# Designs tried in a protein design run: peptides against a protein of PDB entry 2Q3Z. Part 82

Target 1, 272 residues: chain A of PDB entry 2Q3Z
Amino acid sequence: YVLTQQGFIYQGSAKFIKNIPWNFGQFEDGILDICLILLDVNPKFLKNAGRDCSRRSSPVYVGRVVSGMVNCNDDQGVLLGRWDNNYGDGVSPMSWIGSVDILRRWKNHGCQRVKYGQCWVFAAVACTVLRCLGIPTRVVTNYNSAHDQNSNLLIEYFRNEFGEIQGDKSEMIWNFHCWVESWMTRPDLQPGYEGWQALDPTPQEKSEGTYCCGPVPVRAIKEGDLSTKYDAPFVFAEVNADVVDWIQQDDGSVHKSINRSLIVGLKISTKS
Target 2, 254 residues: chain A of PDB entry 2Q3Z as posed
Amino acid sequence: YVLTQQGFIYQGSAKFIKNIPWNFGQFQDGILDICLILLDVNPKFLKNAGRDCSRRSSPVYVGRVGSGMVNCNDDQGVLLGRWDNNYGDGVSPMSWIGSVDILRRWKNHGCQRVKYGQCWVFAAVACTVLRCLGIPTRVVTNYNSAHDSNLLIEYFRNSEMIWNFHCWVESWMTRPDLQPGYEGWQALDPTPQEKSEGTYCCGPVPVRAIKEGDLSTKYDAPFVFAEVNADVVDWIQKSINRSLIVGLKISTKS

## One batch from the design tools (peptide; made by RFdiffusion4, then SolubleMPNN)

Design b2_p15_7_s1 (from b2_p15_7, 10 letters changed)
Fold by OpenDDE base, seed 2:
Structure b2_p15_7_s1 (fold): chain B 272 residues (1-272), chain A 15 residues (1-15)
Amino acid sequence: as target 1 above (272 residues)
Amino acid sequence: KIIYYDDGVHKLVFI
């Protein structure tokens, strides 16, 4: 949709929305060549080049490949994610101001992973690549975004009798999360699911064995059609997961403290 | 396993 090379990415929190300027640079010199390299080093191409190339006319196929290749998990992808504030051996995710430098670094270092990215960096690079490949794409920010790890559409917290969170806090809600939406037809689905498709290049959960997500129709998510490929339950949970707070008593009994259905997905910011 | 942390920009929301 948005074919501008410069834009903004929304960050912060639902209460305090922030934005950063970003240079997508999809039409800068050499970027198309880098995007083609990205396709040519993807696992599907390496496994069967002819089959991969024959499918590159499908934005559904290409979108899914790009979602997997923007992260370096499982392949020669672009970015390594890191969230622990220890970025001394690379570039802080907060230091990036555009996709072009990231893509150039990746290519110039023999398709070695670039250190480091977080959600908005992954999303922005994916947006650049998809736009470069002729797929209308925008970055989306969801505030209070859930990461469902057990595919139950719930974010569950366990607390002791003193209100202290127990366990490894496996399920998470982010202050914000970024992904992309791409405009495409969905001939692989029933009629009516053309339009914006969510794709998430941040390595959160595996889909069909690879850290990728989507494309899934935004309409399917809005309508609660969780049967829709790809990854509808996961994307649905990002925006609509119910939060359950459990209290564990010393006797081993578990009581439901709070069911907060309105915490997740408070705001979705999209570029028009 | 990917582990996420609070780095002051991208934060976990505790409920």
Scores: peptide ipSAE 0.168, ipTM 0.797, DockQ to the pose 0.045; fails the geometry check
Fold by OpenDDE base, seed 4:
Structure b2_p15_7_s1 (fold): chain B 272 residues (1-272), chain A 15 residues (1-15)
Amino acid sequence: as target 1 above (272 residues)
Amino acid sequence: KIIYYDDGVHKLVFI
């Protein structure tokens, strides 16, 4: 989890699992320095360097900073996300084969956001950074991963009588989503939440005003403790959201479609 | 809000 520089990231779908090789490269030359730069350009450092530095001994604090800084939302973070298949002005997310090139590009271009990332790229870069900083970290893939925007633990689809999806697709289920899990103690929580913590560097929802997610104890998610910081409801929904498929009739009546229940969440953790 | 699309690799699953 710290020593492995090469691995696989799982992609595809629950039925057709794919993987890609990935070079995390946390021990390659200059990568640690880049990770430190990442910390030094984070908003908390810029606001109060002394306070930020004093908190860097906390993997909870660092993990949260990294989750925010791997994406360029709200800060000088590493990656710009893009999902519209228009990657011509950058590098396609599918083209990356490792974190090292991404981090080097970011640093070499004055900490300008690298174009482009998607979930596995965000996760992989976060994994590299966290490993560099001595935090045991693994990439996790969740198939049929929900994106709950309203914290109701539901993914709701509205369909007309013809089965056509109506409205905006704000609440989503991905074929797969990637994030990271990091091993840390949680002195900021009640006892028993040490261990794997989920962190999601993909900019999906804001947490306390910043596009970051976690750390949240995997145990809390498994036990359904949604009060646990950080972002337990969101992460819980990613793996456990109920899918409600509504059929709207011409008369405006709505009823649940039972035949189209999708089981959210099939999490695969790397063993390395 | 960030807009997500189906790019053939990472895609929204319709049930």
Scores: peptide ipSAE 0.317, ipTM 0.857, DockQ to the pose 0.047; fails the geometry check
Fold by OpenDDE base, seed 1:
Structure b2_p15_7_s1 (fold): chain B 272 residues (1-272), chain A 15 residues (1-15)
Amino acid sequence: as target 1 above (272 residues)
Amino acid sequence: KIIYYDDGVHKLVFI
């Protein structure tokens, strides 16, 4: 997990799993230096360098900083996300074959955001950075991944009598979503939460005012302990959200659909 | 608000 520089990232759908080769390149020349620059331009360092540096021995702290800094939301982070198929003023997210080029572009352009990323790109760059910093990390893919925006652990769809979705599709289920899991102890939690921690660098929801997510123990998600920091409810919902289909009748009444066809969550962890 | 679209790689799955 720290030593492997080449790997695969899983994509596609639950019905048709695909993968792409990816060069993480954590040991390539200059990459560690770029990772250190990433830490030195983070908002916490800029606010109080001494405090930030004193906390860099904590993989919990570093993981959270990295999850925020891999995206350019709220800071001088690495990647700008885009999902509208309009990539002409940058690089298509599908064009990337490794983290090294992305990180080098970011640094060489004065830490300006690189255009563009999507979930697997964010995850892969985070994986590279965390590995560089000595944190065992892997990319994970979750198929039928939910994005809960209102923290109710539900994905709700409203349909008319014809089955047409009504209103804004604010809550979403992705065919796939990628994030990372990092191995660390959790001295800030009760015993037993050491091991794999989920971190999500894709800007989805704000955590404590910043587009970052985690670390949260995979065990806590598995056991349904939503009180664990950080962001347990959100990560839990990604893999376990209940989907509710509401049918709205002409009289304005709503009832739950009897047919539940979609199940949220099929997580695949990379083995290398 | 981050806006997501269907670009053929990421697809919104609706039940």
Scores: peptide ipSAE 0.225, ipTM 0.820, DockQ to the pose 0.046; fails the geometry check
Fold by OpenDDE base, seed 5:
Structure b2_p15_7_s1 (fold): chain B 272 residues (1-272), chain A 15 residues (1-15)
Amino acid sequence: as target 1 above (272 residues)
Amino acid sequence: KIIYYDDGVHKLVFI
């Protein structure tokens, strides 16, 4: 989890699982220095350097900072996300084969955002950075992954009689989503929540005003303890949200569709 | 709000 520099990331769908090779490269030349730069340009350091540095001994604190800094939302973070198949002014997310080139490009261009990333790219870069900083970390793939935007643990769709989605289509389910799990103690929580902690660097929802997510104990998610910081309801919904598909009739009546049943969540953790 | 799309690799399942 710390020493392995090469691995695989799972992609595709629950029915057709794929993987890609990935070079994490956490011990390649200059990568540690780039990770330290990443910490030194984070908003908390810029606000109060002494306080930020004093807290870097906490993997909880560092994990949360890295989750926010891997994306370029709200800060001088590493990657810009894009999902519309228009990548001509950058690098296609599908073209990356490792974290090292991404991190080097970011640094060499004055900490300007790298174009472009998607979930597995965000997760892989976060994994590299966390490993560089001595935090045991692995990439996780979740198939049929929910994105809950209103914190109700539901994914709701409204359709007309023709099956066309009504409204702004705000809530969504991905064929797959990637994030990371990091091993750490949680002295800030009640006993028993040490171990794997979920962190999601893909900019999906704001946590305390910043596009970051976690750390949250995997145990808390499994047990349904949604009071556990950070972001337990959001991460819980990614793997366990209930899906409701409503059909709206012309008379204004609504009923649940029975034709589409989607089970949210099939999590696969990497072995290294 | 971030807008997501289908690029054939990473896509929405339910919509």
Scores: peptide ipSAE 0.164, ipTM 0.807, DockQ to the pose 0.046

Design b2_p15_7_s2 (from b2_p15_7, 9 letters changed)
Fold by OpenDDE base, seed 2:
Structure b2_p15_7_s2 (fold): chain B 272 residues (1-272), chain A 15 residues (1-15)
Amino acid sequence: as target 1 above (272 residues)
Amino acid sequence: RILYYDDGLNKLVFT
């Protein structure tokens, strides 16, 4: 994990899995320096450099910082997410073939956000940074991944009588979503939660006021321990949320739709 | 009826 610089990122759909080659390049020239810059421009460092530096020995702390800094939300982070197919003023997320160019662009432009990223780009850059910092990390792809926006572990869609989706803020299911898992001990938790920890750098929901996610023990997610920090309910929902399709009638009545075609967390692909 | 938004590789699916 730490030593591997080239790999594959899984994409596509549960029925039609595809992958792209990716150069993580954590050992390429200057990449470590860029990762250190990333740490030195994080909000916690800017607020209290001594405190931030004193905590950099903790992979839990560093993982959380990296999760927040890979996206440019709330800070001088690396990537700006965009999903509307309007990439003319930057680079299409689909055009990237590695993390190195992204990180170099970020640094060379004075830590200005790089345009643009989507989930696998965020995950891949996070993977590079974490590996560079000595944390064993892998990219994970989940097919039919839920984005729980209201923290109820349900993905609820409302339709009118004509079957049209109501509201601009409907919860969503990605055909696939990527995040990272990092290997670390969890001295901040009860025994048994060492091992793979999920971290999600794609800006989806705020955690403690910042667009970041994790680390949360994969074991906790598997066992349904939603009290485990960080962000267990959100990550749990990404893989296990129930989908409810509601039909709203003009009279205000709400009924469940008969058809439920999508299943959250259908398949997860990663290295074992 | 399944609605989706296609951004290339990712598709936002609405059920």
Scores: peptide ipSAE 0.017, ipTM 0.633, DockQ to the pose 0.054; fails the geometry check
Fold by OpenDDE base, seed 4:
Structure b2_p15_7_s2 (fold): chain B 272 residues (1-272), chain A 15 residues (1-15)
Amino acid sequence: as target 1 above (272 residues)
Amino acid sequence: RILYYDDGLNKLVFT
């Protein structure tokens, strides 16, 4: 999880799993230096360099910083997310085959955001950075992954009688979503939450005012401990949210659809 | 909040 530079990222769907080869390249020349630059341009460093540096021995702190800095939201982060299929002014997220080129581009262009990323790109870059910093990390793919905007553990869709989705699509389920898990102790939590921690660098929701997510103990997610920092409800929802598909009739009445209900998190693929 | 769209690879399940 630290030494492996080449791997695979799982994509596709629960029924038809695909993968792409990915060069994490954490040991390639200059990559560690770029990771350190990433830390040095984070908002917490800019606000109080001494305090930020003093906390870099904590993988919890560093993990959270990295999750925020891999995306360019709110800071001078690495990647700009884009999902509208308009990638002509950059690089298609699907074109990347490794983290090294992304990180080098970011650094070489004065820490300007690289266009463009999606979940697996964010996750892969985060994985590279965390590994560079000595934190055992793996990419995780969750199929039928929920994006819960209000932490209610529900993904609600409203459909008309013809099955057409109505209203805001802010709550959604991805065919797949990627994030990372990092191995660390959690001295900031009650005993027993050491081990794999979920971190999500894809800018989906703000956590404490910043587009970042985690670390949250995988154990907490498995046990349903939603009080556990950081962002347990959100991560829990990614893998466990209930889908409620509402059908609105012409008369305005609403009832739950049974046939279109899905279970979030049908399959999670990662190394054991 | 960021608006997400489906593309050829990463897509919403119910779209």
Scores: peptide ipSAE 0.044, ipTM 0.709, DockQ to the pose 0.046
Fold by OpenDDE base, seed 1:
Structure b2_p15_7_s2 (fold): chain B 272 residues (1-272), chain A 15 residues (1-15)
Amino acid sequence: as target 1 above (272 residues)
Amino acid sequence: RILYYDDGLNKLVFT
C-alpha cells in the first residue's frame, strides 16, 4: 500500500464493473517534493506555519489537509472537478492514466488548479500524496454511492404524478464513487478505531468550512457510530443512506412511493 | 429507476 506504484482503479457500475490501470508513481523523481509543496501552500500553513508544521507528525492531521488540498475548492489545491462533459479548455478526466502528470502540471504552472478531475482522479491523486508522505493508502470504489447534503441519512426525491423529478437534484446517487482509505492510529478517539480510515477528496460537502472529508474510522461506519470524527454522518450516508421517493399530488399533498426502495452501497471494491 | 452505465464517468443513477 506504500510501495506499489502501479495499480487499478475500479469504475463503471455494479452490473458492469470496469477498471483502469493507474500509475500512482509516489517514488518517481520530484513527486515527494511536490507533495511537500502541497503542504506548504495549504491554508493552515499560510495562517500559522509553526502550528501547521508541528502537526504534520499526525497522519490524522495530514490526511485531513490532503483531503482538502487535492481539490482546488477554497484553496490553491490540485484539481478542479467537472461533470458536465465540457472539457475543451482542459483535459478530460477520462484521459488521465496516472497521478504523476497531474501533480507535475500543478507544480509547473505555479500551483494552479489542473482541469479536470472526477472522483477517481481525486482519489488517485490523494492516494499518491498520502503514500508519498508515508501513510499506507488505497483507493476504494463504492457502487451506487449516495451524496447526502443535509446529513439526515435520506436521499429524498420529489416527483409529480407523471414521475418527473421536481426541483433541483441536490441529493444524488452516483453510479460509482471513489475515495481513499488510509491506515493509521486514532489517538484522538477511543480505543479500537485504529486501522483503515476513510478520506474523500472529491469536493462534495464542506467540513468545518473546507471541502474536505475524514479521516473517519471504517469501523465507526460499519458499527454506525456517527459521533466519530471526522464526518461520520456523511461517509455513512455514502454507503448506507435510504432513498425516499415522494410523490406530490396536484393538491400539494405528498406521499411515499409504495414500490420504490432503492439500495445504496451495492458493492465496495478495492485492491486486497 | 436505477440506471447502469458501462462507462467510467460519474453519472446520476436515480432518475
Scores: peptide ipSAE 0.035, ipTM 0.704, DockQ to the pose 0.048
Fold by OpenDDE base, seed 3:
Structure b2_p15_7_s2 (fold): chain B 272 residues (1-272), chain A 15 residues (1-15)
Amino acid sequence: as target 1 above (272 residues)
Amino acid sequence: RILYYDDGLNKLVFT
């Protein structure tokens, strides 16, 4: 979780799981220095360097900073996300084979955002940075399946008679999604929440005004403790939701889709 | 939240 530089990232679907090799490269030359630069350009450091530095001994604090800084939303972060298949002015998210090239590009271009990333790219870069900073970290992939874990949360989507989604697509569930889990103590919480903490660097929703997510104890998510910092309700919804797809007819009537109800929560972690 | 799209590899379940 700290020493392994080569690994695999799981992708695909619940029925057809795939993986890609990934070079995390946390011990390659200059990578630690780049991670330190990442900390030194974060908004909290720029606002109050002394306060930021005094808090860097906390993996909770650092993890949250890294979650925000791996994406370029709101700051001088590393990666710009894009999901519309228009990657001609950058590098396709599918083309990356490791974190090292991404981090070096970011640094070498004056901390300008690298184009482009998607969830596994964000997660992999975050994993590299956190490992560099001495925080045991692994990439996690979550799949959607109609027959996996019991649902704890209901998410409802509406379609018209033509199958077009009505409302906000940002609430929709991916075929797969990647984030990271980091091992740390949680002195800021009640006893028992030490261990794996979920962090999501993919920009999805703002937390305390910044596109970041976590750390939240995996135990809290498993037990349904949604009061736990940080972002427990959001992470809980990612892994423990019942997705209901409603079809609205022209007459205004609604009914459940025949085969589109899904249960979210099939999680696979890396072994390295 | 950010709006997401399909890209052939990573896609929304209900698109």
Scores: peptide ipSAE 0.060, ipTM 0.773, DockQ to the pose 0.049; fails the geometry check

Design b2_p15_7_s3 (from b2_p15_7, 8 letters changed)
Fold by OpenDDE base, seed 2:
Formats: sequence, structure tokens, C-alpha cells
Structure b2_p15_7_s3 (fold): chain B 272 residues (1-272), chain A 15 residues (1-15)
Amino acid sequence: as target 1 above (272 residues)
Amino acid sequence: RKIYYDNGLKKLVFT
């Protein structure tokens, strides 16, 4: 979790699980220094350096900062996400084989965002950074992973009478999604929520105005405690959302075609 | 705007 520099990231689908090798490289030369730069360019540091530094002893605080800074949304973060298969002006997300090159590129170009990342790249870089900072962290893959956009714990699809998905308003389920889990105590919560905490650095939804997610106790997600900070409803939906398929008729009427429970959520965690 | 696309590796399950 801390010492392992090489590992695997799980990909593919629930039916056909695949993995790729990944060099996390948290102990390679200069990587720790880059992680410290990442902290020193975060919005909270820029706003109040003394306050930010005073909180860096908290893995909860640091985890949340890292979740926000691994993506370049809202800040001088590391990676720009792109999902449209147009990567000619950068590096394809599928081409990366480790976190080290990404972090070095980011630093060497004056903390300019690296093109491009997707979920496993975001997760892997976050894993490297958190490990560098002494936080036990692993990459997690969730198959049939939901992206709840309206905080209702449902994934709703609207189809016309021909079964065609209508508009850009349809919520999403991915074949897989990756994030990280970090081991930490949660003195900011009631007793019993120490242990693995989910953090998602992929810019999916804003949390308190920033594209970040977590930390949230894995236990809280398993037990359905959605009141637990941070972002429990969103993470819960990633792994447990119900799917509703709506048919919209020409007259504007809608009816449920399929209500699928148990489609969302098959989590596989790395042991390294 | 739809920000996610099927790129052959990461795919939307119901699109």
C-alpha cells in the first residue's frame, strides 16, 4: 500500500475483467518533491498558506486536496480529462504506463495540466501522490459504475418510442470506473469510521465548489450512511444506484420500461 | 454537453 511501486489497474467489464501494469513510482527521484509542489499550488495554500500547512498533518485534509489537485479543474492541477478519442495534441490516456512521467511532465512544464487523463490515470496519479505523502492507498475499480448527476441515487435514461436515448440529459453508467481508497482515521466523524476511505480524483461532480470527492468511509457506503462526509451520496450512487429506463412518447407522456436494480456496482480492489 | 464518450476502452453501458 505504501511500499509497492509497481502494480496493476483493473479495467474491462464485469464480464471480461482485464488489468494493465502500472508503475506508481512513489519513491523514484524527485517524485516526493513534485508531490510537495502539488500541495504548494493548491487553492487553499494560495488563499492562506499558514492555514493550509497547519492542516497537512491530517490525511483527511490532504486526501481531499489531492483529490482536487490531480485533476486540473478549478486549479493548477495535474491532468486534463478527455473522453472523445481526440488526443492528437497530447498523450492518449491509454498510452500511460505509470504516474512518474505524468508528474514529471506537469512539474517540468510549470505545473501546466498534462493532456490527457481518464479515470484510471487520475486514480493512479492520486495513488502515487498519496503514497508519497505516507498515506496507504490502493486503486479501486468499480464495474458498471454509475455517475449520478442530480443526487437522487438513480440513474435515469430517457428513450423515445424507438428505444433511442434522448438528449444529453441521460445519466451515465460506465463499464468501469477507477478511484482510490486510502487508509486513515476519521477524528472528524463518529467512532467506527476509521479504515479505508474512498477518494475520487476524476472530475465528475463538484463537492463544495471544487471537482473533488471524498474522503468517505468505505464502511459508511457499505452500511448506507449517506450523511457521512464527504460525498457519501455520490460515492454510494457509483456503487449502488438504481437504474430507471423511461420511455417518452410523442405526446410527452413517460412510462417506466425497465427498473433495474443490481446492475450497478462490482468493486475490485488491488491488494498492493 | 456530454463530456464522456465511448472510446473503446471505457464505455457507457446503456448507450
Scores: peptide ipSAE 0.217, ipTM 0.833, DockQ to the pose 0.047
Fold by OpenDDE base, seed 5:
Structure b2_p15_7_s3 (fold): chain B 272 residues (1-272), chain A 15 residues (1-15)
Amino acid sequence: as target 1 above (272 residues)
Amino acid sequence: RKIYYDNGLKKLVFT
């Protein structure tokens, strides 16, 4: 989780699991320096360098900063996400084979956002950075991963009597989603929440005004303790959201149906 | 169920 530089990232679907090889390369030349630059350009450092530096001994603080800085939303972060299959002005997310090239490109171009990433790319880069900073970290893949946008722990959509989806399709379920888990103590929480903490660097929802997510104890998610910081409801929903199908009839009546045909969440953690 | 594909690798699912 710290020493291994080569690994695999799981992809595909719950029924057809695939993987790709990935070079995390946390010990390659110059990578640690790039990780330190990442910290030095984060919004909190720019606002108050002394305060930011004083908090860098906390893996909780650093993890949250890294979660925000791996994406370029709100800051000079590393990666720009794109999902529309138009990658001609950059590198296709599917083309990356490791974190090192991404981080070097980011630094070499004056900390300009690298085009492009998707969830596994965000997760892999975050994993590299956190490992460089001495935080044991692994990439996690969750199949049938829910994206809850309104914090109600539900994925809701409307259908007509013909089964056609109505509305803006704002809430969604991914065939797979990737994030990271990092090992740390949680002195800011009640005893017992030390261990693996979920962090999600993919820009999905804002947390305290910034596109970041976590750290949240994996134990809290497993036990359903949604009061724990940070972002427990969101992460919980990714792995446990209920799917609600609103059926609108011709007469205007609306029926609520809980769809049990799709089970949200099948999480696989990497071995190294 | 509606499925939207991103380059055949990732898809958005509405069941």
Scores: peptide ipSAE 0.042, ipTM 0.766, DockQ to the pose 0.050
Fold by OpenDDE base, seed 4:
Structure b2_p15_7_s3 (fold): chain B 272 residues (1-272), chain A 15 residues (1-15)
Amino acid sequence: as target 1 above (272 residues)
Amino acid sequence: RKIYYDNGLKKLVFT
């Protein structure tokens, strides 16, 4: 989880699992230095360098910083996310084959955001950075991954009588989503939450005002302890949200449909 | 809030 530089990232769908090779490259020349630069340009460092540095021994703190800094939202982070299939002014997220080129581009361009990333790219870069910093980390793929936008642990769809989805589709389930899990103790929590912690560097929702997510104990998610910091409800929803499919009739009546019953969450963790 | 699109690889399940 620290030493492996090459691996696979799982993609596709629950029924048709795919993978791509990925070079994490955490031990390639200059990568550690870039990871340290990443820490040195984070908002907390810029606000109070001494305090930030004093906390870098905490994988909880570092993990959260990295989660925020891998995306360029709210800071000088590494990657700009884009999901509209218009990548002509950058690199398509699908083109990346490793973290090294991304990190080098970021650094070489004065910590300018790299165009572009999506979930697996964010996750992979985060994995590289965290591994560089000595935190055992793996990329996780979750199939039928929910994006709970309103923190109600539900993904709700409204359909007309013809089955056509209505509205802006603010609530969504992805065929797959990637994040990372890092191994760490959680002295900031009640005993028993040491182990794998979920971190999501994809800028999906803000956590305490910034686009970051986690760390949250995988155990907390499994046990449904949504009070556990950080971002337990969001991560829980990614893997456990209930899907409600509403059918609205012409008369305005609404009823639940079980026609498209979908099981949210099929998590695959890498073994390296 | 951010809007996500189907790029063919990563896609919304209910589209």
Scores: peptide ipSAE 0.260, ipTM 0.842, DockQ to the pose 0.047
Fold by OpenDDE base, seed 1:
Structure b2_p15_7_s3 (fold): chain B 272 residues (1-272), chain A 15 residues (1-15)
Amino acid sequence: as target 1 above (272 residues)
Amino acid sequence: RKIYYDNGLKKLVFT
């Protein structure tokens, strides 16, 4: 998980799993230097360089910084996300074949955000950076992945009597979503939470005021321990959120639909 | 709030 430079990223849907080849390229010339620049332009370094540097020995700290810096939200991060199919002023997220070109473009343009990324691009770049920094990391794909926006661990949809979805559809389920898992100890937690930690660099929700997510022990998610740092409820919801389908009648009454067919979560970890 | 669209690869699912 540190030595492999080429791999695959899983995409598609739960019924039709696909993959694309990806060049992580963590050992290519200049990539480590770019990763160090990423650390040196992070908001915590700019605020207090000595404090930031003193904490870089912690994979927990570094993982959280990288999660925030892979996206350009709130900082001089690497990638700008875009999901509206209008990519004419940049590179389509679907065009990338590796992390190296993205990181080089970012650095060569004075740490200006690269256009554009989506979840697998964010995850892949984060994977490259974390591997460069000596943290064993893999890309993870979750099919039928929920995005809980109100922290209630539910994905709620409202339908009229005709079955038409009402409202803005603010809560969503993706056909797939990608993030990373990194192997580290968790001295900041109770014993037993060492191992794989989930980190999500896609800018979905703010954590402590920054678009970042994790690290959170995979074990905590499996056991339903939502008190664990960081962002356990959000990551838990990605893989385990309950879907509630409400039917609103003309009289204003609301009842749960009897047929819940959608099941959130089918996580696949990469082995390459 | 971010608006997400179907790009043919990444899409919203509600069954």
Scores: peptide ipSAE 0.260, ipTM 0.840, DockQ to the pose 0.045

